Peptides against a protein of PDB entry 6DSZ. Designs and how they scored, part 308

Target 1, 361 residues: chain A of PDB entry 6DSZ
Amino acid sequence: NYVVTAQKPTAVNGCVTGHFTSAEDLNLLIAKNTRLEIYVVTAEGLRPVKEVGMYGKIAVMELFRPKGESKDLLFILTAKYNACILEYKQSGESIDIITRAHGNVQDRIGRPSETGIIGIIDPECRMIGLRLYDGLFKVIPLDRDNKELKAFNIRLEELHVIDVKFLYGCQAPTICFVYQDPQGRHVKTYEVSLREKEFNKGPWKQENVEAEASMVIAVPEPFGGAIIIGQESITYHNGDKYLAIAPPIIKQSTIVCHNRVDPNGSRYLLGDMEGRLFMLLLEKEEQMDGTVTLKDLRVELLGETSIAECLTYLDNGVVFVGSRLGDSQLVKLNVDSNEQGSYVVAMETFTNLGPIVDMCV

## One batch from the design tools (peptide; made by RFdiffusion4, then SolubleMPNN)

Design b2_p27_5_s4 (from b2_p27_5, 11 letters changed)
Fold by OpenDDE base, seed 5:
Structure b2_p27_5_s4 (fold): chain B 361 residues (1-361), chain A 27 residues (1-27)
Amino acid sequence: as target 1 above (361 residues)
Amino acid sequence: SRLKTVDELAEKLLSKPPLPAERVERE
């Protein structure tokens, strides 16, 4: 009897920070293949609260707070297109993860997109958007009373979507996406009509962005708009203001992940394929009317970490570096650089044992 | 404050000369 102690997955494929266990608790949620780990962030470090087995590989994991919820809910989509909305409930020592809603969102017809599954949530919690298949955008309306996640598809004319996000501050849910056509890569926006189940023309577009533009970051108010990250350039656009920078330092390795630090979207962490950690800074200009506009974009090298699959800012300059290829880390951002010019210090390292090759015997 | 360390870090970073960056004009 070889008790193959099924080694728990150690490779991180997603992480999010929010208030899932309570309104007051700061949580770190980590996706490790089929396993969800829930931690409370404390001054002493990460306190484990619960582990949850999922019915498949976690492909999307997002926290969101519908209007009148006291704490965040968790949206999960698996690689087998099982969707659920989860709530944490504690009653004394009893801890339950409640499924508020669930559904399978797989289509019978469609080409799975080569860039994988993208799942996004409208900042106003009106809908979830899914890019699962080429030429389709799936919408899940968010309804509190509905235990069954129902979805519909809207046809995208743009077959090769690279990345997509919901924008902030839009009267209607509005997506911003990078797509590729024979002429290159472009950015477009669409309003999503829940009523008509169609796209309307969005507020802006930008043709002929950088050929390797790979990521969209939706920027909160007061800036609004989006950041487009490529291999060579970082571009801000909000319909009225355009600003692009091409810092030579980012050409050395592809930026692969990002995380918003500030609620107002003034600072972001960026991770590249070499494990370099950057800060992207949005410099403000206050106008005479009290409006805030973008003055400039700056990129600053902070230091080196494990190669991040995902990044999340916790508290007090602590960042979780979720790694698939290497060890995950808790790192501290310091105000002063060390002798090597690094602002990053590893606090804790979580050994990655690599992919569990399930040898089906 | 959740952001105190990052605020202080950002102030220090912003006080330094920026990394070389080319502005890309919109065609």
Scores: peptide ipSAE 0.438, ipTM 0.840, DockQ to the pose 0.684
Fold by OpenDDE base, seed 4:
Formats: sequence, C-alpha cells, structure tokens
Structure b2_p27_5_s4 (fold): chain B 361 residues (1-361), chain A 27 residues (1-27)
Amino acid sequence: as target 1 above (361 residues)
Amino acid sequence: SRLKTVDELAEKLLSKPPLPAERVERE
C-alpha cells in the first residue's frame, strides 16, 4: 500500500480578507483546490489557525457579515455545486468550523457557463447570486434561521454573461453585469425581486462597452455604481456619471484580478497576466451640497509580482498575491519607489509545486 | 491605521503626473 502522501495543493485559486475568527482578528483565507487555509494577520506575518478540507474544489469563497453578526461568515461553493455557509467557533483551545447552512445548487438542466462559476453576495446580505449556467441567475435568499440553502433560478435573457456583481446602496438587491451578444459587449443592471422571483429593470445600462470588457467591480458608497475593466479601458458608471479612461499601459497585458483596498472604494489593486500590480484610484470631488462625486480615474503602476489569480490587501501596505501559475507572495507596498521605480517588495514567497494531478487510480 | 501606508502612497502617487490616459467619451 503506497500511501501516496498526496502533496498539499500549493496553487492558489482564491483568497479573501476579513474578520472570520473574531470581530477583532484580521484573517487571510486562502483556497487551494479542496483546501481552505485560515490565517491571522499579525505584525510578524501570517499565523496559521486552521486548515479545512472541503468536499470538492472551491469555486467561490466570499466573506459576508449579516446584520447582527459580530464576525464574518464564509460562503463557499464547490465546483460540484455544494454550497455552505461556515462560521468559525473557538471554545478555549478548541477550534471548530461550523456549517451554519448547506445545500446543493446544481441544476438538472442548463449549459455550464464557459467563463466558469460566479458567486456574489449582496452587500446588504439579502441574497447570494450565482451564475452557474447560461441564461440562468440563481438566487439563494439569506435567512439567519435557514440551515438549508434554498435556491431559485431567474431566467436571464442575456445568455453570455462575462462577469456580474451586486451593486451597493440599492434599495433592492441590484446586479450589474457585462454580457456579450452578436453586437458586442454591454453592461446592464437588474433589480432582483425575492418576492416575485424575477428581474426588474435596473437603474442603468450601457450598451456597446469595450469589446474585451471582462470584469465588473461594484463601488461602495459614496460613489456607488460600478467599474468595468477591459483590455484597453477602465470605465466608471453609476447611472448619473460616466467616466472612462484608456491608459496605454494596460494594453500590454490583460487585467485578470482586482481587490478593493478602501472600504469606501477609493482605491483598488489590479493584477495583470504579466504579474504587473497597479493601483486604480478614484479621485473624489466634494460638491457644495456635501455629495461626493467621482472627479477622475487614475491608474498607477506599482511594480511586479507573481501572476495573480487573486489579490487581497491585508494591513499596513501588505498585500497577499495568490498565484495559480507561479509562487504566491506577501508583498509590501512602499511609499517611495526603489531605483527601478517599483513600489513593491516581496516579503515572503510561497512555492507553487504545480497542479496536483489527482490521479484517480 | 490599516490604510496609513496606502494613504501616504496614494498621496505621493497623486502628486506625480498621471500615467498617460485617454478619456473615452460616451457615445
């Protein structure tokens, strides 16, 4: 019996930062195939707390804090459509990861989307949205007392959704998505009615966006709206304000991931396919009435890292670069550039041993 | 502050000339 000690997966396919272990702890959660790693972020670095084996490849991993929860809960969806909501519980030295809710959200019918599984959570924690299949948007209502994740589908007229997010500051849960049709790529919004289980007309749309528009970023208040990232352009839209930039520097490589730095959505990290790390800045303008509007969008090259699959800002200018193709890194953002003009310094590198081929023998 | 370094970095970045970017008008 060769106990092939299955090497632990090293390729990162997701990461998130929040307060999962306590209200006070800053955590880094890392998805490595079927493995969830939980760290506490300390001044000395990452302290490992727990590793959790999941029943399948983690496809979605999102932290959320329902009203009246003291700490974040973790939503996980696997590639086999097993959904769960996890809670960290510590009782003295005993650490447990409690499943608060679970369910299988697989449909018997539907074409799995070519762009993979998308999972999103409403900022007000009213629902989880899932794009699993073309022409369907799955909704999981969030109820505190619900141990069984129930879902329903809403039909999307838009069959080829590229990316989707819930918007902030909406009275009803509102999605913003990029979709493709024979005429090109477009952005649309829908309100999601939990009661009627249908889409209502959203607050805005933008037809004929950039042909390679690939990502939607929901922007928190006070700005609201969304950022649409393409190959050549970055566009902000909130229904009232439109602003697009086409910085030549982003044409060199496709932006593939993003992370919000500020709670107010003033700054984002962007990573491209060459491992370039950018900061996207939303310049604010305060109006005489005290409203905050977007003045400008600015992109700044910070430096180079491993090719990010995911990015997450930790603390004090430290960023975790989760890499699938290369080594994951902890990097430090510096206020001053080095001699090469880089603001990025690698602090720690986590060797990627490559894909674990699950040889199903 | 969790954002202190980023605040200082952003302030310095914003004080520099921006990278070349073309504004795209809405059609």
Scores: peptide ipSAE 0.435, ipTM 0.859, DockQ to the pose 0.680
Fold by OpenDDE base, seed 1:
Structure b2_p27_5_s4 (fold): chain B 361 residues (1-361), chain A 27 residues (1-27)
Amino acid sequence: as target 1 above (361 residues)
Amino acid sequence: SRLKTVDELAEKLLSKPPLPAERVERE
């Protein structure tokens, strides 16, 4: 009897930060294949709270707070299209992870998208959006009393969606997406009608973006709009304002992940395929009418880390670098650079033993 | 403040002059 000590998965494929255990606790949640690790972020570091086994590889993991919830809920979608909404509940020393809602959102008909599963949540928590299949956008309406996650599909004319997000500050849930057609890559917006179960024309579009435009970042108010990240350029658009930068430093390696640092979307961490960590800065301009507009975009190299699959800012300049290919890290951002010009110092390294192929022998 | 270090860093980084060659379009 070889007790194959099933090594715990060490490769990180997702991470999120929020208030899952309580309204006051800052949590780091880490997805490692089928495992969810829950930590409390403390002044002393990461305190482990719970590890949860999921019935499949975690493909989407997002925290969200519906109106009148005291703490964040967790949406998980597995690679087998099992969706759930989880709540953390503590009763004395007893910790439970409650499934508030669940469902399987697999379609019988559809081509799985080559760019994988995308799951997004409307900032106002009206719906979850899923890009699972080419030419389909799946909507899960969020209802508090609904224990069964029911979804419907809306047809997308755009068959090759690269990335999609919900925008902020929209009267109706509005998606912004990069798509590819024979003419190149483009950005488009759609309003999502829950009533009619259709798309309405969105507030703006941008045709012929950079050929390698790969990521959409929805920007919170007061800026609103989106950032489009390519290989060579970073573009902001909100319908009224357009601003593009092409910093030479980003051409060296593809940006592969991002994380919003500020609630107002003034700063983002960016990670590339070489493990370079950048800060994207949105410089504000206050207009005479008190409106805040984007003055400028800046990208600054902070330093090097493990190759990030995901990034999340914790607290006090600490960033979790979730790595699939290398060791995950806690890193400290410093105000002053070291002798090498780096603002990044590794605080802790979490050894990645590689993907545990569950060899079910 | 949660963001103090990042704020100070961001302010420091923003104080650097932008590279003109990095600007593509300004509308």
Scores: peptide ipSAE 0.329, ipTM 0.701, DockQ to the pose 0.695
Fold by OpenDDE base, seed 3:
Structure b2_p27_5_s4 (fold): chain B 361 residues (1-361), chain A 27 residues (1-27)
Amino acid sequence: as target 1 above (361 residues)
Amino acid sequence: SRLKTVDELAEKLLSKPPLPAERVERE
């Protein structure tokens, strides 16, 4: 019996960085179709720890740390709507990935959204939000004692949601989303009531954003609010402050992924469809009352990489570039540019053998 | 420090003239 060792998937469709194995370890988690790869980030590079087979293609992969947890937990949603919360446990040399909670969150009725599955976690770990179907927002309350992930739906009046995030610094869980209607694209916020299982009016809205506004980035304190990325513009809004820039350099190719570098949300990495890597910088202004406000937005071209499906900042200027279309890379950000003006140097390249077409037989 | 290289990079980037960007006023 030749066990045809099924070729491991090499195309990356998600990556996250956090403290999953311990409070002290920095981990890189990579989603490759149905496989999760777990690495420890070391001074010598990526140390493999574990590979995990999932019950379907990974559609959402997010790390989160509930209050009183020493390390991050992993939320995974598959393309078949299987949700789980995973915990890493090590007992001596024995390594186990434990399912803390599981559930199937599919609905019997609903139109699957054309923009695919979106999964988000409240920064205070009160809930998980899912946009699976048009006109519905699914909520999974986070309760430590619940082994079963139960969800409920809230009706969205906005049928065509493009992207959605939870905001930071909100008393109640608050979503910010880009949606499209016959008049164009808009940004709206809603508070999510777990008790009443409904939306309340959010703190702000912005009608008539850029027609190609495609991504929402929730900005941590002290700035708060959100960044909306389009084809031509990058907009910051927090309810009180609005600032938009239209750097000509971003018009050349669509930004398709982002990653927060700083815990305070002062810097982001942006990747476009040409494999260009940018840094978005939020310049702070300290007010006389000690409040921090956004002074300006800057975009800087760092260099070129493989076309990123996902980006994650590791440590010491090292970035993982997860690619679906090309080779994934570890790249180093340098303080000084090379002769070509690039701040990016490839450290390691991970050969992509192509998408494993999940032949649904 | 996890961010040392990025801090130094950002300081250098911010010390340079910004890339051309138009400010979009809110209508």
Scores: peptide ipSAE 0.443, ipTM 0.863, DockQ to the pose 0.689

Design b2_p27_6_s1 (from b2_p27_6, 14 letters changed)
Fold by OpenDDE base, seed 5:
Structure b2_p27_6_s1 (fold): chain B 361 residues (1-361), chain A 27 residues (1-27)
Amino acid sequence: as target 1 above (361 residues)
Amino acid sequence: SKEKEEREYLEKVLKELEEEEKEKKEK
């Protein structure tokens, strides 16, 4: 009996930052296949708190804070469509991860989407949205008393959804998505009616976006709206304001991940397939009436890191670079560039031993 | 055509959704 000591996975496939352990603690949560690692971010670095084994590969991992919760809850969806909402509980030195709600959200109907599983949470915590299958949008209503995650499907006419997010500042939960049809790629919005279990017409649409538009970023208030990231262009739209930039530097490699730096959506980190790290800046203009509008978009090259699968801004210019293909890193963003023009300094590197080949013998 | 295949897929998904909704109302 060779006890194959299952090496712990080192490849990162997701990361999120929030207040999971307490209202005051800043946490980094890292998904490594079936393993969840929980850290507290300190001035001295990452302090490990807990590791949790999941009953499947983590496909979605999102922190959210329902109204009246003091700290964030964790939504996890596995590649086998097991959904759960997790809560951190500490009693003295005893740490437990409590499942508040769970469910299997697999359908027997529908074709699994080629772009994989997308899971999103409404910023007001009214629902979770799941794009699992072509032509379907699954909704999980968020109810505090519900221990069983009940879901329903809404028909989505757009079969080839590339990316989807919930928008901020909407009276009803509103999705914004990039989709492809025979005419090209487009952006559309829908309101989600929980009552009628249907889509209503959203506030805006943009037909014929860039052919390689791949990501939607929902922008918080005061700007609102969404950023659409392509291969050649970055566009902003909120129904009233449209702005597009085509910085030549982003054409060199595809942007594959993003993370919001500022709570107000003024800055975003962007990572590309070459490990280049960018800052996307939203320049504000304050109108005489006190309204804030987008004046301009700017992209700055910060430097080079490991190829990011996920990025998350921690605090004080520290960024976690979660890598699947290379070593994960903690990096510091500096105000001043070095002699090479880089604003990025590696603080810590986490060796990636590669994918655990489950040798099913 | 790809469009025909996509339409046939959508019609199938819709039919199966309607059947699931009926089964959920009967429980």
Scores: peptide ipSAE 0.264, ipTM 0.803, DockQ to the pose 0.010
Fold by OpenDDE base, seed 1:
Structure b2_p27_6_s1 (fold): chain B 361 residues (1-361), chain A 27 residues (1-27)
Amino acid sequence: as target 1 above (361 residues)
Amino acid sequence: SKEKEEREYLEKVLKELEEEEKEKKEK
């Protein structure tokens, strides 16, 4: 009787940073297939708090803080369309992960999108948006009193959505998405009406973006708007301002993940398919009326890491590099480069033993 | 054409959504 001790998943498929255990604690949450690992970020490194088994592969993992919550809640969607909102609860030494709400959001209708599951949360925590199927945008209204995650679908005329985010600073929940049609790739915005269960015209659109535009980053205030990342270009648009850069360095490998460093959206980490780590910088210009506009975009190569599936800035220049293909890492960003011109130093490496073949026995 | 197929798919999805919404209102 070979008890094949099923090795725990080591490949990281998602990571998020926030205040999940308390308002004061900084947490790193790591998705490893069906497992969620919760850490507290300390001056000494990552302290493990809890490991949670999920009833399926984690497809979406997002922290959010509804108005009047003291700490973040965790939204998880599995690859089998099981949705839940989780809360961390500590009572003395007892640590429980409580399901506040759950639901299955699978539809019997629609073609699963080729770009996979996208889950996004409105920055004002009014709703969760899900792109699961072509031609549909699923909305889960966020209500504190509802233990059952009820969802509805809105028709999305754009069948080939590449990426979607909620924008910041919008009176109504507003999505920004990259989509493909026969004419190329485009960016569009829609306001989401919860009342009418429909899309209204959004504040702006950008037709004919780069053909390989693959990622949308919603930029918080004061800048607002979105960054669109392609293979050759990075563009910013907020309805009033458009700016594009085409730094040659990004052409070498496709940018596949990002993470916001600053709460004001002035800096982002970018990771590519070669394990290069970049800083995207938004330079501000203060107008005479006190409005802040984007002056310029810059991309700087920080160094090389494991190939990131996900990135998250922790604190004090420490970044978690979640890798599916290689070893995950804690890296430190330095102000000064080393002799090789790298600003990145590996602090800790987490061995990836490869994909657990789910032997469905 | 791919465009025609996508339109037919969208029309099907919409029709099925309208039917599901009717069924949910009748419950």
Scores: peptide ipSAE 0.173, ipTM 0.717, DockQ to the pose 0.010
Fold by OpenDDE base, seed 4:
Structure b2_p27_6_s1 (fold): chain B 361 residues (1-361), chain A 27 residues (1-27)
Amino acid sequence: as target 1 above (361 residues)
Amino acid sequence: SKEKEEREYLEKVLKELEEEEKEKKEK
């Protein structure tokens, strides 16, 4: 009996930060293929709490807090289309990860999208949205008492969706997405009707965005709207205000991931394919009526890290850099630059042993 | 300077994008 000690996966394919173990604890959750690692963020570093094996590669991992919940719940979707909502429960020293709801959301008919699985949660926790197949948007209504995740499909006319997010501050759940057609890349919005199980016209659209527009960031209130990240440009649109920047520094390498630093969406971390870490800054302008508008966008180079697959701001200028291609890192953002002009210092490095090739022997 | 040319180019690109957005909002 050769116990092949299956090496634990070390390549990170997702990370999220929130309050999963308690309302007070700050957690870092790391997806490593089929493995979920749960940490508590402390002043001394990351304290491991639990490891959970999943029945398949984690494709989506998102924290969300429904109304009336004291702490975040975890949505997971696997590459085999198994969906679950997980809750952390602690009873003394006993730690349990409880499945509140589960379901399989696979369709028998559909072309899996070439850009992979996208999973998003409405900021008001009304629904989960899934882009699994071309020309379909799957909706999972969120119901507290439902142990079985039921989904329905809405037809999406736009066949080649690049990225999609739910917008903030919308009366109805509203998606914003980048799509490609023969004329180029465009941004569109749709309202999602749970009742009618259809799309309604969204609040705005922007045709002919940058040809390499690849990411949508939903911006919280008070700004609202979305940021569209391209190869050469970063644009903001909220229906009323449009703003674009094309900082030359971002042309050097493609931005591949982002994470919101501030709850109000004033700052974002951006990571590129060269391992450069940027801060995207939203400058505020307060109007005489007390409305807050976007004055300007700025991008500042912070420094270099491992090539990020995912980024998450923890607290106190500490960032987790989840890497698939290199070593994952905890890095500190400093107020003052070092002699090389870097604001980033590596605090801890987590060795990546490479992708576990499932050699089916 | 190269920085000035990059800035002028950026201002041109941004202006063109703003003009295209205005033309689309007016239709």
Scores: peptide ipSAE 0.024, ipTM 0.483, DockQ to the pose 0.025
Fold by OpenDDE base, seed 3:
Structure b2_p27_6_s1 (fold): chain B 361 residues (1-361), chain A 27 residues (1-27)
Amino acid sequence: as target 1 above (361 residues)
Amino acid sequence: SKEKEEREYLEKVLKELEEEEKEKKEK
């Protein structure tokens, strides 16, 4: 009897941090194919709390905190278009992951987008947005009392969306997206009308961005707006201000992931296809009227890690590097560089044994 | 040099980050 010890999946395809287990706990949530791993971040390292099997590969995993919730809820969308909102509950030693809401959001019509599934949550928790199919934007209204995730589609004229995010500080839910047309890549915004189930004109657009513009980062207040990351350039736009940088160092390899370090969006981690870790810095300028504007953008090389599929800043200068292609890592950001000029030191390495198809039926 | 200035700036930012995280633990 060969007990085929079903090797647990080790390749990371998503990670998020927040307060999922409690309001006080800092959690790291890691998606490994069909498995969700939940950790508490401690001074001693990552403490495992729970593993959850999902009915399909996790395609989207986002933490969000609706008004009046004491802790974060978890939105998951699988590659089979099963959506759920999960809540952590603990009663003494008993840990339960409760499904607050669920639904299947698959359409019978539509071409699955080549850039895959994109799932985003409005910062004010008014809705979830899904780019699943070309020419459609799916909206899941967030209602606390609704156990059924009902969705509707809005037609999107832009068929080739590269990336999309909800913006911060918008009166109505507003998406910002990079799209491609025959003239190149562009950035556009739309307001999402939940009532009319349509798009309204957004606050701004930027035509003819960099041809390889691939990522949108929504920037929190006070800056607002978005960062657009390309192969050669990083740009900021908020409707009133546009700023672009083209640091030569980013041309060497494509930036593939990002994570916000600060709640105010002053710092971001960037990871590229060579495993280089960067800090993106938003320099503020305080105006005489008390408004904060972006003065400049800077990109600084921190060091090298495993090739990140996802990044998340934890605490104390510790970063989790979720890798699909290599070993995942906990790395420490140091104030002083090592002898090689790196500010990054590996604290812990999690061996990637490759794509294990979890055959857990 | 520009490289030296960039390094000094990064070290400052990382120091500020470390200090901010210490202050959070002391609360």
Scores: peptide ipSAE 0.254, ipTM 0.786, DockQ to the pose 0.840

